# Designs tried in a protein design run: peptides against a protein of PDB entry 4Y8H. Part 5

Target 1, 196 residues: chain A of PDB entry 4Y8H
Amino acid sequence: TSIMAVTFKDGVILGADSRTTTGAYIANRVTDKLTRVHDKIWCCRSGSAADTQAIADIVQYHLELYTSQYGTPSTETAASVFKELCYENKDNLTAGIIVAGYDDKNKGEVYTIPLGGSVHKLPYAIAGSGSTFIYGYCDKNFRENMSKEETVDFIKHSLSQAIKWDGSSGGVIRMVVLTAAGVERLIFYPDEYEQL

## One batch from the design tools (peptide; aimed at target 1 T20 K33 R45 G47)

Design b1_p10_3_s4 (made by RFdiffusion4, then SolubleMPNN; from b1_p10_3, 3 letters changed)
Fold by OpenDDE base, seed 5:
Structure b1_p10_3_s4 (fold): chain B 196 residues (1-196), chain A 10 residues (1-10)
Amino acid sequence: as target 1 above (196 residues)
Amino acid sequence: SSFFSLPELL
């Protein structure tokens, strides 16, 4: 897996490859690793497909309950729920999660939750087996307050490089854009990003 | 409750 989330001028963009594997076997080429837990709070999933889906389902339920009682949760609140689940179950989980969300007060925010269940707020985050190949590229090319187009290009180039080197990453590049204007899904195919 | 991991990885 290669996943990332990037804050930008107008909000946040999540990005992911789409390969699912069992060992060296490609089980699914078009998996959706970008999962909604609230209207404008989403996550990127890495690790066990089953574990990460279960966690996301529990978080979604918790945030629905929260909303009914207290109103729309913050991205930080969502990250805290993820953190508790990942930390308390760390001995039985293989899960790496990036939480990203937008609200009018805090704008775009990114929280990364690696194995072990720690939580880190960052202007951008990368994770998954492919992320190891792009730390240098991302550090060099990330800028704060990019435009939507600049951020899409940054994510596309980053994930393209990760996919190039990581056998566990591939397929399409999916993105979710979270802004005041709403939610937008993007998809990019190999014929486009392999040439970058 | 404990989670269990399946062989499919993201």
Scores: peptide ipSAE 0.482, ipTM 0.782, DockQ to the pose 0.464; fails the geometry check
OpenDDE base, seeds 1, 2, 3, 4: peptide ipSAE 0.473, 0.475, 0.469, 0.478; ipTM 0.795, 0.798, 0.794, 0.801; seeds 1, 2, 3, 4 fail the geometry check

Design b1_p10_4 (made by RFdiffusion4)
Pose (drawn by RFdiffusion4):
Structure b1_p10_4 (pose): chain A 196 residues (1-196), chain P 10 residues (1-10)
Amino acid sequence: as target 1 above (196 residues)
Amino acid sequence: SSSSSLSEMI
């Protein structure tokens, strides 16, 4: 997989490829790796498809119950629920998860949770097998407080390269935009992003 | 005879 989340002026954008692998076979070329756990708290999933889906479903359940009792959870709270599941079950899970959300007070936030269940709050995060190929590119090209359009381009160009080099990444580029204006889903096809 | 399977990864 190739996945990332990026904070910017108005909030945060999540991005991902759409490839599911079963060996070298592409089990699903149009996978949606960007998953809602609350209205404006989403995650990018990498690693085991089964593990990350099971985790996301539980987290969505906890946050729905949290909302019923205490109101809207913070992005930090959502990340903490993911961590609790990933850390406590680290022996049985293969889940690399990036958590991103929008709060009116806190604006955009990104938390990355690698394999061991540790939590890291970052301006942007990249993960998945394809992310290795774009550490150099992303570190060179990321800046804080980018516009929406600049952020979409950064993510588009970054994942375009990760897909180019990583055989375990491909298909379409999906993005989810999180701002005070609501939630926007974006999709970019190979004929557009390949020749960038 | 023997058999095996693979998990899906993303």

Design b1_p10_4_s1 (made by RFdiffusion4, then SolubleMPNN; from b1_p10_4, 4 letters changed)
Fold by OpenDDE base, seed 4:
Structure b1_p10_4_s1 (fold): chain B 196 residues (1-196), chain A 10 residues (1-10)
Amino acid sequence: as target 1 above (196 residues)
Amino acid sequence: GSSSSLEEVV
């Protein structure tokens, strides 16, 4: 897996490859690793498919309950729920989560929750087995307050590099753009990103 | 759960 989330001028963009594996075999070529937990709060999933799906389902429930009582939760609140679940169940979970969201007050925010259940707020985050190959690239090329187009390009190039070197990553590149304007899903195919 | 050859990993 190669996943990332990047804050930018107008919000945040999540990105992911789409490969899942079972042992040495590719199980799914077009998996959706970008999961909605609230209207403008999404997560990137790495690790056990079952574990991360279960966690996301529970978070979604909690955020729905929160909304019914208190209104729209912040991205930080969502990250806190993820953190609680991941930390309390760390002995039984294999889950790496990046939480990203947008709201008018805080704009785009990114929280990374690696194995163990710690939480880290960052301008951008990368995770998954492919992330190890792109720390240098991302550090060199990330800039704060990029445009949407610049950010899409940054994510596309980053994930392309990760996919190039990580056998556990591949397929399509999916993105979710979260801004004041709403939610937008993007998809990029190998014919495009392999040329980068 | 995790930790089996049958599990799907993302």
Scores: peptide ipSAE 0.486, ipTM 0.810, DockQ to the pose 0.607; fails the geometry check
OpenDDE base, seeds 1, 2, 3, 5: peptide ipSAE 0.452, 0.472, 0.459, 0.457; ipTM 0.788, 0.802, 0.792, 0.790; seeds 1, 2, 3, 5 fail the geometry check

Design b1_p10_4_s2 (made by RFdiffusion4, then SolubleMPNN; from b1_p10_4, 5 letters changed)
Fold by OpenDDE base, seed 4:
Structure b1_p10_4_s2 (fold): chain B 196 residues (1-196), chain A 10 residues (1-10)
Amino acid sequence: as target 1 above (196 residues)
Amino acid sequence: SSSSSREDVV
């Protein structure tokens, strides 16, 4: 897996490859690792497919309950729910999650929750087995307050490189853009991103 | 099959 989330001028963009493996086999070429937990709060999933899906489902439920009582939760609140679940169940979970969201007050925010259930707020985050190959590129090329187009290109190039080197990553590149304007899903195919 | 007994990983 190669996943990332990047804050930018107008919000945040999540990105992911789409490969699921079972042992040495590619089980799914077009997995959706970008999962909605609230209207403008999404997550990137790495690790056990079942574990991460279960966690996301539970978080979605909690955020729906939260909304009914208190209104729209902040991204920080969502990250806190993820953290609690991941930390309390760390002995039984294989889950690396990046939480990203947008609201008018806080704008785009990114929280990374690696194995163990710690939480880290960052301007951008990368995770998954492919992330090790792109720390250098991301560090060199990330800038705060990029445009949407610049951020899409940054993520596309980053994940393209991760996929190139990580056998556990591949397929399409999916993105979710979260801004005041709404939610937008993007998809990029190998014929495009392999040329970068 | 062996694959059906293995965990899916993302």
Scores: peptide ipSAE 0.514, ipTM 0.823, DockQ to the pose 0.718; fails the geometry check
OpenDDE base, seeds 1, 2, 3, 5: peptide ipSAE 0.470, 0.501, 0.474, 0.463; ipTM 0.794, 0.815, 0.797, 0.789; seeds 1, 2, 3, 5 fail the geometry check

Design b1_p10_4_s3 (made by RFdiffusion4, then SolubleMPNN; from b1_p10_4, 4 letters changed)
Fold by OpenDDE base, seed 4:
Structure b1_p10_4_s3 (fold): chain B 196 residues (1-196), chain A 10 residues (1-10)
Amino acid sequence: as target 1 above (196 residues)
Amino acid sequence: SSSSSREEVV
């Protein structure tokens, strides 16, 4: 897996490859690792497919309950719910989660929750087995307050490089853009990103 | 199938 989320001028963009494996076997070439937990709060999933799906489902439930009582939760609140689940169940979970969301007050925010259930707020985050190959590239090329287009390109290039080197990553690159304007899904195919 | 007998990883 190669996943990332990047804050930018107008919000945040999540990105992911789409390969699911069982050992060396490619089980699914078009997996959607970008999961909605609230209207403008999404997550990137890495680790056990079952674990991360279960966690996301539980978080979605909690955020729906939260909304009914208190209104729209902040991204920080969502990250806190993820953190509680991941930390309390760390002995039985294999889950690396990046939480990203947008609201008018806080704008785009990114929280990374690696194995163990710690939580880290960052201007951008990368995770998954492919992320090890792109720390250098991301550090060199990330800038705060990029445009949407610049951010899409940054993520596309980053994930392309991760996919190139990580056998557990591949397929399409999915993105979710979260801004005041709404939610937008993007998809990029190998014929495009392999040329970068 | 292999998929049903193994943990899927993302």
Scores: peptide ipSAE 0.516, ipTM 0.824, DockQ to the pose 0.647; fails the geometry check
OpenDDE base, seeds 1, 2, 3, 5: peptide ipSAE 0.479, 0.504, 0.487, 0.480; ipTM 0.799, 0.818, 0.806, 0.800; seeds 1, 2, 3, 5 fail the geometry check

Design b1_p10_4_s4 (made by RFdiffusion4, then SolubleMPNN; from b1_p10_4, 3 letters changed)
Fold by OpenDDE base, seed 4:
Structure b1_p10_4_s4 (fold): chain B 196 residues (1-196), chain A 10 residues (1-10)
Amino acid sequence: as target 1 above (196 residues)
Amino acid sequence: SSSSSLPELV
């Protein structure tokens, strides 16, 4: 897996490859690793497919309950729920999660929750087996307050490079854009990103 | 997904 989330001028963009594996075999070529937990709070999933899906489902449920009682949760609140689940169950989970969200008060925010269940708020985050190959590239090329187009390009190039080196990453590149204007899903295919 | 008994990883 190669996943990332990047804050930018108008909000935040999540990105992911789409390969799922079982051992050395490709199990799914078009997995959706970008998962909604609230209207404008999403996550990127790495690790066990089952574990990360279960965690995201539980968080989504909790945020629905939260909304009914208190109104729209913040991205930080969502990250806290993820953290509690991941930390308290760390011995039985293989999960790396990036939480990203947008609201009018806090704008775009990114929280990374690696194995072990710690939480780190960052301007951008990368994770998954493919991220190892692109830390240097991302550090060199990330800028704060990029445009939407610059951010899409940054994510596309980053994930393309990760996919080139990581046998556990591949397929399509999916993105979710979260801004005041709403939610937008993007998809990019190998014929495009392999040429970068 | 797959029918394998191996863990499915994303």
Scores: peptide ipSAE 0.472, ipTM 0.798, DockQ to the pose 0.623; fails the geometry check
OpenDDE base, seeds 1, 2, 3, 5: peptide ipSAE 0.449, 0.467, 0.446, 0.430; ipTM 0.781, 0.795, 0.783, 0.772; seeds 1, 2, 3, 5 fail the geometry check

Design b1_p10_5 (made by RFdiffusion4)
Pose (drawn by RFdiffusion4):
Structure b1_p10_5 (pose): chain A 196 residues (1-196), chain P 10 residues (1-10)
Amino acid sequence: as target 1 above (196 residues)
Amino acid sequence: SSSSSLSEML
């Protein structure tokens, strides 16, 4: 997989490829790896499809219950629920998850949770097998407080390269935009992003 | 005869 989340002026954008692998076979070329756990708290999933889906479903359940009792959870709280599941079950899970959300007080936030269940709050995060190929590109091209359009381009160009080199990434590029204006889904097809 | 399977990965 190739996944990333990026904070910017008005909030955060999540991005991902759409490839599911079963060996070298592409079990699903149009996978949605960007997953809602609350209205404006979403995650990018990498690693085991089964593990990350099971985790995301539980987290969505916890945050729905949290909302019923205490109101809207913070993005940090959502990330903490993901961590608790990933850390406590580290022997049985293969889950690399990026958590991103929008809070009116905190604006955009990104938490990355690698394999061991540790938590890292970052301006942007990249993960998945394809992310190795774009550490150099992303570190060179990321800047804080980018506009929406600049952030879409950064993600589009970054994932385009990760898909180009990583045989375990491909298909379409999906993005989810998180701002005070609501939630926006974006999709970019190969004929557009390949020749960038 | 023998058989095997693979998990899906993202």

Design b1_p10_5_s1 (made by RFdiffusion4, then SolubleMPNN; from b1_p10_5, 4 letters changed)
Fold by OpenDDE base, seed 4:
Structure b1_p10_5_s1 (fold): chain B 196 residues (1-196), chain A 10 residues (1-10)
Amino acid sequence: as target 1 above (196 residues)
Amino acid sequence: STSSSREEVL
């Protein structure tokens, strides 16, 4: 897996490859690793497909309950729910999660929750087996307050490089854009990103 | 199915 989330001037963009493996075999080439837990709070998933889906489902439930009682949760609140679940179940979970969301007060925010259930707020985050190959590239090329187009290009180039080197990553690049304007899903195919 | 017999990893 290669996943990332990047804050930018108008919000945040999540990105992911789409390869799922079972042992040495590709199980699914077009997996959706970008999962909605609230209208403008999404997550990137790495690790066990079952574990991460279960966590996301539980978080979604909690956030719906939260909304009914208190109104729209912040991204930090969502990250806290993820953190509690991941930390309390760390002995039997294999889940790496990036939480990203947008609201008018806090704008785009990114929280990364690696194995163990710690939580880290960052301007951008990368995770998954492919992320190890692009730390240098991302550090060099990330800028704060990029435009939407610049951010899409940054994510596309970053994930393209991760996919190039990580055998556990591949397929399409999916993105979710979260801004005041709403939610937008993007998809980019190998014919486009492999030539970058 | 394969997914039911083995762990699926993202």
Scores: peptide ipSAE 0.536, ipTM 0.841, DockQ to the pose 0.625; fails the geometry check
OpenDDE base, seeds 1, 2, 3, 5: peptide ipSAE 0.515, 0.534, 0.510, 0.512; ipTM 0.823, 0.840, 0.822, 0.823; seeds 1, 2, 3, 5 fail the geometry check

Design b1_p10_5_s2 (made by RFdiffusion4, then SolubleMPNN; from b1_p10_5, 3 letters changed)
Fold by OpenDDE base, seed 4:
Structure b1_p10_5_s2 (fold): chain B 196 residues (1-196), chain A 10 residues (1-10)
Amino acid sequence: as target 1 above (196 residues)
Amino acid sequence: SSSSSREEVL
């Protein structure tokens, strides 16, 4: 897996490859690793498909319950719910989660939750087996307050490089854009990103 | 099959 989330001028963009594996076998070439937990709070998933799906489902439930009682949760609240689940079950989970969301007060926010269940708020985050190949590239090329187009390009190039080197990453690049204007899903195919 | 019993990894 290669996943990332990037804050930008107008909000946040999540990105992911779409390959899943069982050992050396490619189980699914078009998996959706970008998962909605609230209207404008999404997550990127890496690790066990079952574990991350279960976590996301539970978080979605908690956020729905939260909404019914208190109104729309913040991205930080969502990250806290993820953290509690990941930390309390860290011995039995293989889950790397990036939580990203948008609201009018906080704008785009990114929280990364690695295997240990810690939580880190960052301007951008990368995770998954492919992320190791792109730390240098991302650090060099990330800028705060990029445009939507610059951010899409940054994510596309980053994930393309990760996919190039990581056998566990591939397929299509999916993105979710979260802004005041709403939610937008993007998809990019190998014929486009492999040449970057 | 053995493959179907394997954990799927993202």
Scores: peptide ipSAE 0.540, ipTM 0.843, DockQ to the pose 0.705; fails the geometry check
OpenDDE base, seeds 1, 2, 3, 5: peptide ipSAE 0.509, 0.532, 0.519, 0.511; ipTM 0.819, 0.839, 0.827, 0.823; seeds 1, 2, 3, 5 fail the geometry check

Design b1_p10_5_s3 (made by RFdiffusion4, then SolubleMPNN; from b1_p10_5 with S7E M9V)
Fold by OpenDDE base, seed 4:
Structure b1_p10_5_s3 (fold): chain B 196 residues (1-196), chain A 10 residues (1-10)
Amino acid sequence: as target 1 above (196 residues)
Amino acid sequence: SSSSSLEEVL
């Protein structure tokens, strides 16, 4: 897996490859690793497909309950729910999560929750087996307050490089854009990103 | 979670 989330001028963009594996075999070439937990709060998933899906389902439930009682939750609140679940069950989970969301007060925010259940707020985050290959590239090329187009290009180039070197990453590149204007899904195919 | 050859991994 190669996943990332990047804050930018108008909000935040999540990105992911789409390959899943079972042992040495590619199980699915077009998996959706970008999962909605609230209208404008999403997550990127790495690790066990079953574990991360279960966690996301529980978080979605908690955020629905929160909304009914208190109104729209912040991205930080969502991250805290993820953190609690991942930390409390760390001995029985294989899950790496990036939480990203947008609201008018806080704008775009990114929280990364690696194995073990710690939580870190960052301007951008990368995770998954492919992320090892792109720390240098991302650090060199990330800029704060990029445009939507610049951010899409940054994510596309970053994930393309990760996919190039990580056998556990591949397929299509999916993105979710979260801004005041709403939610937008993007998809990019190998014919495009392999040329970068 | 259990480590298994049947497990789907992201």
Scores: peptide ipSAE 0.513, ipTM 0.831, DockQ to the pose 0.610; fails the geometry check
OpenDDE base, seeds 1, 2, 3, 5: peptide ipSAE 0.475, 0.502, 0.494, 0.499; ipTM 0.797, 0.824, 0.815, 0.817; seeds 1, 2, 3, 5 fail the geometry check

Design b1_p10_5_s4 (made by RFdiffusion4, then SolubleMPNN; from b1_p10_5, 3 letters changed)
Fold by OpenDDE base, seed 2:
Structure b1_p10_5_s4 (fold): chain B 196 residues (1-196), chain A 10 residues (1-10)
Amino acid sequence: as target 1 above (196 residues)
Amino acid sequence: SSTSSLPELL
């Protein structure tokens, strides 16, 4: 897996490859690793497909309950729910999560929750087996307050490089853009990103 | 099959 989330001037963009594996086999080439837990709060998933799906389902339930009582939760609240689940179950989970969301008060926010269940608020985060290959590239090329187009290009180039080197990453690049204007899903195919 | 018993990883 290669996943990332990047804050930018108008909100946040999540990005992911789409490959899943079972042992040495590619199980799915077009998996959706970008998962909605609230209207404008999403997550990137790495690790066990089953574990991360279960966690996301529980978080979605909690955020729906929260909304019914108190209104729209913050991204920080969502991250705290993820953190509690990942930390309290760390001995039985293989899950790396990036939580990203947008609201009018806090704008775009990113929280990374690696194995073990710590939580880190960052201007951008990368995770998954492919992320090890792009720390240098991302650190060199990330800028705060990029435009939407600049951010899409940054994510596309970053994930393209990760996929190039990580056998566990591949397929399409999916993105979710979260802004005041709403939610937008993007998809980029190998014929495009392999040429970068 | 062998693959059916293995976890799916992202």
Scores: peptide ipSAE 0.490, ipTM 0.808, DockQ to the pose 0.726; fails the geometry check
OpenDDE base, seeds 1, 3, 4, 5: peptide ipSAE 0.477, 0.462, 0.487, 0.452; ipTM 0.793, 0.789, 0.807, 0.783; seeds 1, 3, 4, 5 fail the geometry check

Design b1_p10_6 (made by RFdiffusion4; failed a check: the pose's geometry)
Pose (drawn by RFdiffusion4):
Structure b1_p10_6 (pose): chain A 196 residues (1-196), chain P 10 residues (1-10)
Amino acid sequence: as target 1 above (196 residues)
Amino acid sequence: STSFSLDEMI
């Protein structure tokens, strides 16, 4: 997998490749790794497909219940529910999850939750096996308060490289945009991003 | 005889 989330001027964008692996075989070339847990709180999933789906479903359930009793949860609260599940079940889970959301007060936020269940709040986050190849690129090219278009390009170029070098990444690039204007789904095909 | 399987990863 190759996954990332990036905060910017108007909010946050999540991005991912669409490859599911079963060994060297590509079990699914059009996977959706970007998953809703609330209207404007989404996550990027990496690691075990089964583990991350089970976790995301539970988190969506908790936040739906939280919404019924207390109103809209913060992005930090969503990240805390993911952590609780990942930390307390660290021996049985293989889940690298990035949590991203939009709050009118807090604007865009990114929390990354690596394997051990620790939580890290960051301006942007990259993860998945393909992310190793773009630490150098992303650290060189990221800046705070980018526009929507600059952020889409940063993600497009970053995941294009991660896909190029990582055999466990590929297919299409999916992105989800989170702003006060709502939620937007973007998709970019190989003929566009490969030759960037 | 024994059979094996693999998990899916993303």

Design b1_p10_6_s1 (made by RFdiffusion4, then SolubleMPNN; from b1_p10_6, 7 letters changed; failed a check: the pose's geometry)
Amino acid sequence: EVTFTLPELV

Design b1_p10_6_s2 (made by RFdiffusion4, then SolubleMPNN; from b1_p10_6, 5 letters changed; failed a check: the pose's geometry)
Amino acid sequence: SLFFSLEEVV

Design b1_p10_6_s3 (made by RFdiffusion4, then SolubleMPNN; from b1_p10_6, 4 letters changed; failed a check: the pose's geometry)
Amino acid sequence: SVSFSLPELV

Design b1_p10_6_s4 (made by RFdiffusion4, then SolubleMPNN; from b1_p10_6, 6 letters changed; failed a check: the pose's geometry)
Amino acid sequence: REFFSLPEVV

Design b1_p10_7 (made by RFdiffusion4; failed a check: the pose's geometry)
Pose (drawn by RFdiffusion4):
Structure b1_p10_7 (pose): chain A 196 residues (1-196), chain P 10 residues (1-10)
Amino acid sequence: as target 1 above (196 residues)
Amino acid sequence: TAPSFTITPS
């Protein structure tokens, strides 16, 4: 897997490849690793497909119940529910999750939750096996308060490289845009991003 | 082998 989330001027963008692996075999070339847990709180999933789906479903359930009783949860609250599940069940889970959301007060936010269940709030986050190959690129090219177009390009170029080097990444690049304007789904095919 | 999205190596 190759996944990332990036905050920018108007909010946050999540991105991911679409490869599911079963050994060297590609079990699914068109996977959707970007998953809704609330209208404007989404996550990027890496690690075990089963674990991350089970976790995301539970978190969506908790936030739906939270919404019914107390109104819209913050992105920090959503990240805290993910952490509670990942930390308390660390022995049985293989889940690297990035949580990203948009709040009108807080604008875009990104929380990354690596294997042990720790929580890290960051301007941007990268994860998944392919992310190792783009630490150098992303650290060199990221800047705060980028425009939507610049952020799409940063993610496109970053995941293009992670897919190029990482055999466990590939297929299409999916992105989810989170702003006050709503939610936008973007997709980029190999013939476009490969030759970047 | 179970399906996986793979995770960041240690």

Design b1_p10_7_s1 (made by RFdiffusion4, then SolubleMPNN; from b1_p10_7, 7 letters changed; failed a check: the pose's geometry)
Amino acid sequence: PEPTYGLTPP

Design b1_p10_7_s2 (made by RFdiffusion4, then SolubleMPNN; from b1_p10_7, 6 letters changed; failed a check: the pose's geometry)
Amino acid sequence: PAPTYGLTPR

Design b1_p10_7_s3 (made by RFdiffusion4, then SolubleMPNN; from b1_p10_7, 6 letters changed; failed a check: the pose's geometry)
Amino acid sequence: PAPTYGLTPP

Design b1_p10_7_s4 (made by RFdiffusion4, then SolubleMPNN; from b1_p10_7, 6 letters changed; failed a check: the pose's geometry)
Amino acid sequence: TPPTLGLTPP

Design b1_p10_8 (made by RFdiffusion4; failed a check: the pose's geometry)
Pose (drawn by RFdiffusion4):
Structure b1_p10_8 (pose): chain A 196 residues (1-196), chain P 10 residues (1-10)
Amino acid sequence: as target 1 above (196 residues)
Amino acid sequence: SSIAPSFTTS
């Protein structure tokens, strides 16, 4: 997997490849790794497909219940529910999850939750096996308060490289845009991003 | 032997 989330001027963008692996075999070339847990709180999933789906479903359930009793949860609250599940079940889970959301007060936020269940709030986050190959690129090219178009390009170029070098990444690049304007789904095909 | 699908991680 290759996954990332990036905060910018108007909010946050999540991005991911679409490859599911069963050994060297590509079990699914068009996977959607970007998953809704609330209207404007989404996550990027990496690691075990089963674990991350089970976790995301539980978190969506908790936040739906939270919304019924107390109104819209913050992105920090969503990240805390993911952490509770990942930390308390660290022996049985293989889940690297990035949580990203948009709040009108807080604008875009990114929380990354690596294997042990720790929580890290960051301007941007990269994860998944393919992310190792783009630490150098992303650290060199990221800046705060980028525009929407600059952020889409940063993510497109970053995941393009992670897919190029990582055999466990590929297929299409999916992105989810989170702003006050709503939610936008973007998709980029190999013929476009490969030759970047 | 069988292998479960994975998104793989770092």

Design b1_p10_8_s1 (made by RFdiffusion4, then SolubleMPNN; from b1_p10_8, 8 letters changed; failed a check: the pose's geometry)
Amino acid sequence: STVEPTLGVE

Design b1_p10_8_s2 (made by RFdiffusion4, then SolubleMPNN; from b1_p10_8, 6 letters changed; failed a check: the pose's geometry)
Amino acid sequence: SSVAPTLDVE

Design b1_p10_8_s3 (made by RFdiffusion4, then SolubleMPNN; from b1_p10_8, 6 letters changed; failed a check: the pose's geometry)
Amino acid sequence: SSVAPTLSVE

Design b1_p10_8_s4 (made by RFdiffusion4, then SolubleMPNN; from b1_p10_8, 7 letters changed; failed a check: the pose's geometry)
Amino acid sequence: TTVAPTFEVE

## One batch from the design tools (peptide; aimed at target 1 G47)

Design b1_p11_1 (made by RFdiffusion4)
Pose (drawn by RFdiffusion4):
Structure b1_p11_1 (pose): chain A 196 residues (1-196), chain P 11 residues (1-11)
Amino acid sequence: as target 1 above (196 residues)
Amino acid sequence: SKSISNDVADS
């Protein structure tokens, strides 16, 4: 897997490849690794497909119940629910999850939750096996308060490289845009991003 | 700004 989330001027963008692996075999070339847990709180999933889906379903359930009783949860609250599940069940889970959301007060936020269940709030986050290959690129090219177009390009170029080097990444690049304007789904095909 | 290592391989 190759996944990332990036905060910018108007909010946050999540990005991911679409490859599911069963050994060297590509079980699914068009996977959607970007998953809604609330209207404007989404996550990027890496690691075990089963674990991350089970976790995301539970978190969506908790936040739906939270919304019914107390109104819209913060992104920080959503990340806390993910952490509670990942930390308390760390022996049985293989889940690397990035949580990203948009709040009108807080604008865009990114929380990354690596294997052990720790929580890290960051301007941007990268994860998944392919992310090792783009630490150098992303650290060199990321800046705060980028525009929407600059952020789409940063993600596109970053995941393009992660896919190029990582055999466990590929297919299409999917992105989810989170702003006050709503939610936008973007997709980029190999013929476009490969030759970047 | 930098990301932390969350380089989880597929399971």

